# Ledger of designs, part 6: peptides against a protein of PDB entry 6UG1

Target 1, 304 residues: chain A of PDB entry 6UG1
Amino acid sequence: SNEERKRRKYFHMLYLVCLMVHGFIRNEWINSKRLSRKLSNLVPEKVFELLHPQKDEELPLRSTRKLLDGLKKCMELWQKHWKITKKYDNVGLYMRTWKEIEMSANNKRKFKTLKRSDFLRAVSKGHGDPDISVQGFVAMLRACNVNARLIMSCQPPDFTNMKIDTSLNGNNAYKDMVKYPIFWCEVWDKFSKKWITVDPVNLKTIEQVRLHSKLAPKGVACCERNMLRYVIAYDRKYGCRDVTRRYAQWMNSKVRKRRITKDDFGEKWFRKVITALHHRKRTKIDDYEDQYFFQRDESEGIPD
Target 2, 301 residues: chain A of PDB entry 6UG1 as posed
Amino acid sequence: SNEERKRRKYFHMLYLVCLMVHGFIRNEWINSKRLSRKLSNLVPEKVFELLHPQKDEELPLRSTRKLLDGLKKCMELWQKHWKITKKYDNEGLYMRTWKEIEMSANNKRKFKTLKRSDFLRAVSKGHGDPDISVQGFVAMLRACNVNARLIMSCQPPDFTNMKIDTSLNAYKDMVKYPIFWCEVWDKFSKKWITVDPVNLKTIEQVRLHSKLAPKGVACCERNMLRYVIAYDRKYGCRDVTRRYAQWMNSKVRKRRITKDDFGEKWFRKVITALHHRKRTKIDDYEDQYFFRRDESEGIPD

## One batch from the design tools (peptide; aimed at target 1 V21)

Design b1_p9_5 (made by RFdiffusion4)
Pose (drawn by RFdiffusion4):
Structure b1_p9_5 (pose): chain A 301 residues (1-169, 173-304), chain P 9 residues (1-9)
Amino acid sequence: as target 2 above (301 residues)
Amino acid sequence: NINIDELME
């Protein structure tokens, strides 16, 4: 019914707001001073110097390379620090079906509250699922004074799914791509470097294609790329989906609430509500990348 | 602090 259609659109908006805000608060917890100081002693002087390379006037590229080596070394040592990698209970933060949600609302059960202290203890011990692990990785980079963003792929239920049944054909297929990952700024190449230290264990300087965007019909059942939100040290919140969307204006726009005008205005209201800093020059360099990327997409196939 | 009800209006 058209009524259920409208409810799905609203609940989608609601769940999305909650997800984005959780990203905002989790990013705050990541900045915890007490935790940052402990995680900083995990980084040797050699690697620390690689994470803050000297300006190389003749060839800025060498500085970028040193940072990449540093990022690689950090990924490695984080693989060692993280001793216990849990499985997501049930579905984690991956996209759920309308049926699954209706049923979760029905069954109340018992839910162990988490809070901030428990999160900190888990990151310091090295005990958690991949979300906690990557989030802790970002906290470590920040304790070393690197401009590290937390990236979250918000996976609200699909408001474009009109079906009354909503059934699907696997765990391994869900976890192929991450919900959380990291970006780090390169002041030499003036670009954001994408880092996934937990799932794909890769570092990529995304230009026009990214390894992180999910592929194949089976894998996209639980992970439909729509809202890639970046949170930074100074409490910025930017929609970074353009970096990770091969067909943004075609494929992805149909699945976002921003396809109509009311949707874009509303979405902007939330982003602004979550962006608690003023514009820097880095924001301009990023907008330039997005503009060029937006104009190079062209006609679809 | 964030008010979700206000954001949904």

Design b1_p9_5_s1 (made by RFdiffusion4, then SolubleMPNN; from b1_p9_5, 5 letters changed)
Fold by OpenDDE base, seed 3:
Structure b1_p9_5_s1 (fold): chain B 304 residues (1-304), chain A 9 residues (1-9)
Amino acid sequence: as target 1 above (304 residues)
Amino acid sequence: SIDIEELLK
């Protein structure tokens, strides 16, 4: 019905705001001065120097290579620090079906809200789910004065799915759900004027995204609970930016149709949400990023 | 404070 379409759209919007606020809160928590002091001690001086290379005036790429090597070593150090990766409780922050949402409304499932103190303890001990681990890795890089962003792929329920029963076929194993991350890191490369993508936990990869990301979900089974639609970046200065364009190959042709921003009302609304979560002034880094997104839109073209 | 209700209207 038209009513059910409106209901699902509204619930998608509400759920998306809750997810984006969750990312904002986690981004505040990883700025903890107490946590920063502890995590900086995990990074040896030699690795710190690689994270802060001098500008090579002859070949700026040499400086980028040092930064990439520093980030690789940080991933290795983080893997040594992280002792216990817990499975998600149920589906974590992966996408729920409409049936699961309806069943959850009837059952007052007390979601155990992780307190700030428990989060800081989990990161400090290296004990937690993959999301806590990624968030802790971003905290470690920030403790080393690296301009690292927390990236969140927000997974609200699919308001474009109008099926009554949205039960997943029973074969959608936990392995297919967690094949791609929900949280990752980006690091600003001041030499190339680009964001470097870092997945320290799931795929354990570093990439310089041009057209394709390894972190973009592929295949039906993986996309059932992880649809790339809202990739939100939270920086150390409480900036909030939509960076979906980086990770979406087919933003205009495919991804936009699955977003609230498919219409003018949804675009204005989503801009209001981003603005409410963006607590810093614009910088030259934002200009370089917007230029990159513009070039990516031109290169994709208008969908026929 | 983020007024979620104002964002949903």
Scores: peptide ipSAE 0.045, ipTM 0.826, DockQ to the pose 0.859
OpenDDE base, seeds 1, 2, 4, 5: peptide ipSAE 0.042, 0.044, 0.045, 0.042; ipTM 0.821, 0.826, 0.828, 0.821

Design b1_p9_5_s2 (made by RFdiffusion4, then SolubleMPNN; from b1_p9_5, 4 letters changed)
Fold by OpenDDE base, seed 4:
Structure b1_p9_5_s2 (fold): chain B 304 residues (1-304), chain A 9 residues (1-9)
Amino acid sequence: as target 1 above (304 residues)
Amino acid sequence: SINIEELLK
C-alpha cells in the first residue's frame, strides 16, 4: 500500500539517524584520553616516525609511501594487540529485513547496549567484535596524532524493498554478511591531499581509492545485508561528512535510487542530520575532499 | 546534545 511505503520510508529515516548517532557516540568514546595514553604505547618510535614523515619536496610520493608503510605496520601491531574477535550477536549493525524488524518489535529484545566503560576496557584488552576492533584502531592512530576518521557504512532497512516476505535464504548468510566491513578507517595524506582507506580487521587492506574500493560490497549475497548507501565519516574534531561518493562507483545511476536523498525532501532532511552531527568548522581538507567528489561526479556522468 | 526529535520533524 501507499501507507506501507510511507511507513517503511519513515522507519528507514529513524533507523538511519539512530545508526549515525551511534557512530557519533563511538567516535567520542575513541577520543578518550585514558585510552589514548594506553594505545600510544603500542606504537614504537620508528613506526611513529613513518606516520609523520618529512615532506619530500622533490617527490611527495616518497612521503606518502612512508605513511603507507607506517599504516601497514600499525595494522600489524593492531593484529598483535587484538586477542579475541567475537562474532556479532545476530546481524550486528548489518541490514535487517522488514520481517526481522516486525518480529523484533513483537519481541522486547533488550539490545544489550555496550557502556562506555565496557567499550574502553574491551579496546584496551583487545577483546570484542570487529566494530570495536576497528574503532580501537582509529583510537590508536589518533593517539599517535594521525588525522584518522572513523568510517561507518550505515545499513538502515531498504525502504525501496516493498516485498512482504524479505526472508533471506542462505546457509552461509553470516559468512556473506561479514565478507565486507561496516566500520573502517580513513587517514589524511597531507602530501597527496587525499584520504587513504584502511580496513585493519576484515580485509586487512590499505587503499588509495580512485574509482573503486575493495570495501564496496559485490555480489547478491553480500549486498543482502550490506548495501553501500550511507558511508559516514567521523573525524577527531567531531566532524561528520557523507563520503559515500568515494566508495560508490555508480552513485548517480544506482546508489542514489536506494537513498533517502533521491528526492529534494530527503536531500534537505539528510543535510539537516549531517549538519546536526557536524561539530567543527570547515577546513582546507574538506575543500580537497569536495573537489575530489565533484571530479568523481563528472567522471561518472549523468545517467541517461 | 543531539536533538533527535528535531531531526525527525
Scores: peptide ipSAE 0.043, ipTM 0.818, DockQ to the pose 0.793
OpenDDE base, seeds 1, 2, 3, 5: peptide ipSAE 0.041, 0.042, 0.042, 0.040; ipTM 0.813, 0.815, 0.813, 0.811

Design b1_p9_5_s3 (made by RFdiffusion4, then SolubleMPNN; from b1_p9_5, 5 letters changed)
Fold by OpenDDE base, seed 4:
Structure b1_p9_5_s3 (fold): chain B 304 residues (1-304), chain A 9 residues (1-9)
Amino acid sequence: as target 1 above (304 residues)
Amino acid sequence: SIDISELLS
């Protein structure tokens, strides 16, 4: 019905705000001074120097290569620190079906909300789910004065799916779900004027995204619980930005149709949400990023 | 505090 379509759209919006606020809160927690002091001790001076290379005026790419090597070494150090990766409880922050939402409304399943103290302890011990691990990695880079963003791929229920039964069939549902991350890192490269993508936990990869990312879900089974729609960046100064354009190859042709921003109302609403979560002034880094997004929109063209 | 209610109206 039209009512059920409105209900699913509204619930998608509510769920999206809750996810984006969750990302904001986790981004605040990783700015903990106590955690920062502890995590800075994991990074040797030689690795710190690689994270902060001098500008090579002859070949700026040499400076970028040092930064990339420093980030690789930080990933290796993080793997040594991280002792236990827990499985997610149920589906974690991956996408739920409408049936799972309806069933969860009837079952008062106490979501054990992880407290700030428990989070800081988990990161400090190297013990937690993959999301906590990524968030801790971002905290370590920030402790080394790296301009690192926490990235969250928000997975609200698909309001475009009007099927009643959305039961996911398959014995490998968890493996397919966790094949691609929900949280990752971006690091500002001041030399190339670009964000570097870092997945320290899942794919264990560093990439300079051009047209598409390795972190973008591929294949039907992986996309059932991980649809690239809302990739939100949280910086150390409490900036909040939509960076979906970086990771979406087909933003205009495919991704936009699955977003609340497909219509003017949803675009205006989503801009209000971003603005409410954005607690810093604009910077020249935002100008370079917006220019990159513009060039990516032009290069995709209008969908035929 | 982020007033979530204003974002859902």
Scores: peptide ipSAE 0.034, ipTM 0.785, DockQ to the pose 0.784
OpenDDE base, seeds 1, 2, 3, 5: peptide ipSAE 0.031, 0.017, 0.034, 0.034; ipTM 0.775, 0.737, 0.738, 0.785

Design b1_p9_5_s4 (made by RFdiffusion4, then SolubleMPNN; from b1_p9_5, 5 letters changed)
Fold by OpenDDE base, seed 4:
Structure b1_p9_5_s4 (fold): chain B 304 residues (1-304), chain A 9 residues (1-9)
Amino acid sequence: as target 1 above (304 residues)
Amino acid sequence: SIDISKLLE
């Protein structure tokens, strides 16, 4: 019905806000001074120097290569620190079906919200789910004065799916779900004026994204619970930015149709949400990023 | 505090 379409759109918006607020809160928690002091001790001086290379005036790419090597070594150090990767409880923050939402409304399943103290302890011990691990990695880089962002791929239920039964088939549902991350890191390269993508936990990869990322879900089964629609960046100064354009090859032709921002009402609403979560002034880094997004929009073209 | 109520309007 038209009513069910309105209900699903509204519930998608509510769920998206809750996810974006969750990312904001986790981004605050990883700024903990106590955690920062503990995590800085994981990074040897030689690795710290690679994270902070001098500017090579002849070949800025040499400075970028040092930063990339420093980030690789930080991923290796993080793997040594992280002792226990827990499976997600149920689907974690991956996308739920409408049927799962309706069934969960009837069952008062206590969502075990991790407290700030428990999160800080989990990161400090190296015990937790992959999301806690990525968030802790961002905290370690921030402890080393690296301009690292927490990235969250928000997975609200698909309001464009009007099927009554949205049951997902398959014994491999968990494996396909966790094939791609929900959380990752971005690091500002001050030499190339670009964000470097870092997945320290899932794919264990570092990317300088041009047209597409390895972190973008591919294949039907992987996209059932991980649909790239809302990639939100949280920085150390409580900035909040939509960075979906970096990771979406087909932003205009495909991704936009699955977003609340497909219409003017949804665009205005989503801008209000971003503005409410954005607690810093604009910087030249935002100008370089917006220029990159503009060039990516032009290079995709208008979908016929 | 983030006033979530204003984000749902």
Scores: peptide ipSAE 0.051, ipTM 0.835, DockQ to the pose 0.827
OpenDDE base, seeds 1, 2, 3, 5: peptide ipSAE 0.048, 0.029, 0.040, 0.045; ipTM 0.828, 0.770, 0.766, 0.823

Design b1_p9_6 (made by RFdiffusion4)
Pose (drawn by RFdiffusion4):
Structure b1_p9_6 (pose): chain A 301 residues (1-169, 173-304), chain P 9 residues (1-9)
Amino acid sequence: as target 2 above (301 residues)
Amino acid sequence: ELEEILEEV
C-alpha cells in the first residue's frame, strides 16, 4: 500500500538519522584523551617519523610515499595489536530486511548495554568485531596527530524496496566489504588516502575507482552503498559518497532519500546538525575533487 | 534539533 510505502520512507529517514548520530558519538569516543595516550606508545619513532614526513620541495611525491609506507606499517602492527576479532552477532550494522526489522520489534528480549567505558576497555585490550577494530585503528592514528577520518557506510533499510515478502538467498557474502574504514590526509598530494586496515587490508589512493565499493548481486543484499559519512578529529561531518560511488548520479541516487528536493534539504539539515566546525582549505580541495569526479561520470551505459 | 527536523516529515 501507498501507506506502507510512506512508513518505509519515514522509518528509513529515522533509522538513518540514528545511524549517522551514532557515527557522530562514536567518533567523539574515539578522540578520548586517556585512550589516545596509551595507543600512541604502540608506534615506534621510525614509523612516527614516516607518518609526519618533511616537506620535500623538489618532489612532493617522495613525502607521499613515506606516508604510505607508514600507513602500511601501521596496518601491520595493528593486525598484531588486535588479538581477538569477534564475529558480528546476528547481522551487525549491515542492511536488514523489512521483515527482519518488523520481527525484531516484536521480540524484545534482553540487550546488554555497552557505554563508553566498555568501548575503551575493549579497544585497549584488543577485543572486538571489525567495527571496533577499525575504529580503534583510527584512534591510534589520531594519538599520533595525523588527520584521520572515520568513515561509516550507513546502511538503513531500503525505502525503495516495495515488496511485501522481502526474502533473500550467506555470512561470508555479507562481510566481503566493510561498513567502517579510515581516511588520512596527504598534505603533499592534497588528497585523502583510503585505508581499510581490518577487512581488505589495503591502502588505496582513490582516483576514479575504489576497491571498497561492494560488487555483485549477492554481496549488495546486505550492503547497498548510499551514504558514506566521514567524521574528522575536529568534529566535522561530510558526505563522502562521491569518492566511493562509480555511478553516483545514476545508480546510487535512486537509492538515496536525496533524489527529490525535500530529501536533499532534509539530509543537508542533518549533516549541518552533525558538522560542528568551520570550513578549512582542505574542505575546498575535497570539494574540487568531488566536482571533477561529478563531471567525469558522464552518460551511463 | 533533530527531533524538530523529523517532525517536519

Design b1_p9_6_s1 (made by RFdiffusion4, then SolubleMPNN; from b1_p9_6, 4 letters changed)
Fold by OpenDDE base, seed 3:
Structure b1_p9_6_s1 (fold): chain B 304 residues (1-304), chain A 9 residues (1-9)
Amino acid sequence: as target 1 above (304 residues)
Amino acid sequence: VLDEILSEL
């Protein structure tokens, strides 16, 4: 019905705001001075020097290579720190079906909200789910004065799915769900003027995204609970930016059709949400990023 | 701001 379409759109918007606020709160928690002092001690001086290379005036790429090597070593150090990776409770922050949402509305399940103190303890001990681990890795890089941002792939329910029963069939549903991350890291490369993508936990990869990312979900089963639609970046200065364009190969042809921003009302609304969560002034880094997104839009073209 | 965003839902 038209009413069910309105209800699903509304619930998608509400759920998206809740997810984006969750990302904002986690980004604030990882700026903890107490946590920063503990995590800086995990990084030896030689690795710190690789994270802060001098500019090579002859070949700036040599400086980028040092930074990449430093980030690789930080990922290895983080694996040694992290002792226990917990499974998600149910589906964590992966996408729920409409049936699961309806059933959860009837069941007053007290979701165990992780308190700030418990989060800081979990990161400090190296005990938690993959999302806590990624968030802790971003905190470690920030403790080393690296311009690292937390990336969140927001998974609101699919308002474009009008099926009554949206139950997922499959024996490997959890394995397929966790194949790709919901949270990852980006690091600013001041030499190349680009963001470096780092997944320290799931795929354990570092990439310089050009046209496609390894972190973008592929295959039907993986996309059931992880649809790349809203990739939000939270920086150390409480900036909030939509970076979906980096990770979406087919932003205009495929991704936009699954976003609230497919119409002018949704675009204006989503821009208000981003603006509300963006607590810093614009920088030259934002200019370089916007130029990159513009070039990516031109290169994709308008779908016929 | 959040209340304004929620009122436009």
Scores: peptide ipSAE 0.041, ipTM 0.796, DockQ to the pose 0.712
OpenDDE base, seeds 1, 2, 4, 5: peptide ipSAE 0.040, 0.029, 0.039, 0.039; ipTM 0.798, 0.760, 0.797, 0.792; seed 2 fails the geometry check

Design b1_p9_6_s2 (made by RFdiffusion4, then SolubleMPNN; from b1_p9_6, 4 letters changed)
Fold by OpenDDE base, seed 4:
Structure b1_p9_6_s2 (fold): chain B 304 residues (1-304), chain A 9 residues (1-9)
Amino acid sequence: as target 1 above (304 residues)
Amino acid sequence: VLDEILKEL
C-alpha cells in the first residue's frame, strides 16, 4: 500500500539517524585520553616515524610509501594486540529485513547497550566484536597523531523493498554477511592529498581508492545484509561527512536510487542530519575531498 | 539536536 511505503520510508530515516548517532558516539569514545595513552605504547618509535615521514620534495610518492608501510605495520601490531574477536550476537549493525523488524517489535529484546567504560576496557584488553576492533584501531592511529577517520557503512532497512516477506534463505547467511565490513578506517595522506582506506580487521587491506573499493559488497548474498548506501566518516575533530561517493562505483546510476536522497526532500533532510553531526569548521582537506567527489561524479556521467 | 532532527521526520 501507499501507507506501507510511507511507513517503511519513515522507519528507514529514523533507523539511519540512530545508526549515524551511534557512529558519532563511538567516534567520541575513541578520543578517550586514557585509551590514547595505552594504545600509543603499542606503536614503536620506528613505526611512528613511518607514520610521520618527511616530505620528499623530489618524489612525494616516497613519503606516501613510508606512510603506507607504517599503516601496514600498525595493522600487524593491532592483530597482535587483539586477542579475541567475538561473533556478533545476531546481525550486529548489518541490515535487518522488514520481517525481522516486525518480529523484534513484538519481542521486548533489550539491546545490550555497551557502556563507554565497557568499550574502553574491551579495546584495552583486545576483546570484542569486529566493530570494536576497528574502532580501537582508529583510536591507536589517533594516539599516534595520525589523522584517522572512523568510517561507518550505515545499514538501515531497505525502504525500496516492498515485499511482505523479506526472509533471507541461506545456511551461510552469517559468512556472507560478515564477508565485507561495516566499520573501517581512513587515513589522510598529506602528500598525495587523498584519503587512504584501511580495513585492519575484516579484509586486512590498505587501498588507495580510484574507481572502486575492495570493501564495496559484491554478489547477491553479501548485499542482502550489506548494501553500500550511506558511508559516513567521523574524524578526530568531530567532523561528519558522507563519503559514499568514494566507495560507490555507480553512485548516480544505482546507489542513489536506494538512498533517501533520491528526491529533493530526502536530500535536504539528510543534509540537515549531516550538519547536525558535523561539529568542526571546513578545512582544506574537505576541499580536496569534495574536488575528488566532483571528478568521480563527472567520470561516472549522468545515467541515461 | 536529535529531537530537532526527529521533529522533521
Scores: peptide ipSAE 0.034, ipTM 0.750, DockQ to the pose 0.655
OpenDDE base, seeds 1, 2, 3, 5: peptide ipSAE 0.031, 0.027, 0.033, 0.032; ipTM 0.738, 0.747, 0.728, 0.744

Design b1_p9_6_s3 (made by RFdiffusion4, then SolubleMPNN; from b1_p9_6 with E7S V9L)
Fold by OpenDDE base, seed 4:
Structure b1_p9_6_s3 (fold): chain B 304 residues (1-304), chain A 9 residues (1-9)
Amino acid sequence: as target 1 above (304 residues)
Amino acid sequence: ELEEILSEL
């Protein structure tokens, strides 16, 4: 019905705000001074020097290569620190079906909200789910004065799915779900003027995204609970930015149709949400990033 | 701000 379409759109918007606020709160928690002091001790001086290379005036790419090597070593150090990766209790922050939402409304399942103290303890011990692990990795890089962002792929329910039954029919549903991350890291490369993508936990990869990312979900089964629609970046200064354009190859032709921003009302509304979560002034880094997004929009073209 | 955003839902 038209009413059910309105209800699903409303619930998608509400759920999206809750997810984006969750990312903001986790981004504050990883700025903990107590956690920073503990995590800085995991990084030897030699690795710290690689994270902060001198500018090579002859070949800036040499400085980028040192940074990439430093990030690789940080990922290896993080794997040594992280002792226990817990499974998600259910679907974590992956996408729920409409049926699962309706069934959960009837069941007063108290979501066990992790407290700040419990989060800080989990990161410090190296015990938690993959999301806590990624968030802790971002905290370690920030403890080393690296300009690292927490990235969150927000998975609100699909308001474009008007099917009554949205049951997922897969014995491997969990494996397919966790094949791609919900949280990852970006690091600013001051030499190339680009963000470096780092997945320290799931795919254990470092990439310089050009046209597509390895972190973008591929295949029907993986996309059932992980649709690339809202990739939000949270920086150390409480900046909030939509970085979906980096990870979406087909932003204009495919991804936009699945976003609330497909219409002018949704675009204005989503801009208000981003603005409310953006607590810093614009910087030259934002200018370079916006220029990159513009070039990516031009290179995709307008869908026919 | 968040309350305003929620009121526009």
Scores: peptide ipSAE 0.049, ipTM 0.821, DockQ to the pose 0.691
OpenDDE base, seeds 1, 2, 3, 5: peptide ipSAE 0.049, 0.048, 0.048, 0.047; ipTM 0.821, 0.819, 0.818, 0.817

Design b1_p9_6_s4 (made by RFdiffusion4, then SolubleMPNN; from b1_p9_6, 3 letters changed)
Fold by OpenDDE base, seed 1:
Structure b1_p9_6_s4 (fold): chain B 304 residues (1-304), chain A 9 residues (1-9)
Amino acid sequence: as target 1 above (304 residues)
Amino acid sequence: TLEEILKEL
């Protein structure tokens, strides 16, 4: 019905706000001074020097190469620190079906909310789910004075899916779900004026995204619970930015159709949500990023 | 505010 379409749209909007607020709160927790002091001790001086290379005036690419090597070594150090990767309880923050949402409304399962103290302990011990691990990695880079962002791929239920039964059939559902991450890291390269993408936990990869990312879900089974629509960046100064354009190859032709921002009402509403979560002034880094997004929109073109 | 955004839902 038209009413059920409206209901699913509003529920998607509410769920998206809750996810974005969750990302904001986790970004505050990883700024813990106590955690920062512990995690800085994991990074040797030689690795710290690679994270902060001098500017090579002859070839700025040499400085970027040192930064990339430093980030690789940080990823290796993080793997040594992280002792226990827990499975997600149920589907974690991956996308739920409409049937699962309805069943969850009937079943008052007390979601055990992780407290800040328990999170800080989990990161400090190296015991937790992949999301806690990525968040801890961002905290370690921030402890080394690296301009690292926490990235969250927000997975609200698909309001474009009007099927009554959206049950996912398959024994491999968990394996396909966790094939691509929900959380990752971005690091600012001051030499190339670009964000470097870092997945320290899942794919264990570092990339300089040009047209597409390795972190973008591919294949039907993987996209059932991980649909790239809302990639939100949280910085060390409590900035909040939509960075979906970086990771979406087909933003205009495919991704926009599955976002609340497909219409003017949704665009204005989503801009209000971003503005409410953005607690810093604009910087030259935001200008370089917006220029990159503009060039990516021009290069994709407008879908016919 | 977040509350204003929630009132628009």
Scores: peptide ipSAE 0.037, ipTM 0.780, DockQ to the pose 0.665
OpenDDE base, seeds 2, 3, 4, 5: peptide ipSAE 0.034, 0.032, 0.034, 0.034; ipTM 0.772, 0.752, 0.769, 0.757

Design b1_p9_7 (made by RFdiffusion4)
Pose (drawn by RFdiffusion4):
Structure b1_p9_7 (pose): chain A 301 residues (1-169, 173-304), chain P 9 residues (1-9)
Amino acid sequence: as target 2 above (301 residues)
Amino acid sequence: DEFEEILEE
């Protein structure tokens, strides 16, 4: 019914707002001073110097390389620090079906509250699922004074799914691509470097294609790329989906609430509500990348 | 509250 269609659109908006705000608060917890000081001693002087390379006037590229080596070394040592990698209970934060949600609302059960202290304890011990692990990795980079963003791929239920049944054909297929990952600024190449230290264990300087965007019909059942939100050290919140969307204006726009005008205005209201800092020059360099990327997409196939 | 107001709009 058209009524159920409208409810799905609203609940989608609601769930999306909640997800994005959780990203905002979790990023706050990541900045915890007490935790940052402990995680900093995990980084040797050698690697620390690689994470803060000297300006190389003749060839800025060498500085970028040193940072990449540093990022690689950090990924490695984080693989060692993280001793216990849990499985997501049930579905984690991956996209759920309308049927699954209706049923979760029905069954109330008992839910162990988490809170901030328990999160900190888990990151310091090295116990957690991949979301906790990557988030802790970002906290470590920040304790070393690197401009690290937390990236979250918000996976609200699909408001474009009109079906009354909503059934699907695997765990391994869900976890192929991450919900959380990291970005680090390169002041030499003036670009954001994408880092996934937990799932794909890769570092990529995304230009026109990214390894992190999910592919194949089976994998996209639980992970439909729509809202890639970046949170930074100074409490910025930016929609970074353009970096990770091969066909943004075609494939992805149909799945976002921003396809109509009311939707874009509303979404902007939330981003602004979550962006608690003023514009820096880095924001401009990023907007320039996005503009070029937006103009290079062209006609679809 | 702020988010409730945004959703009500």

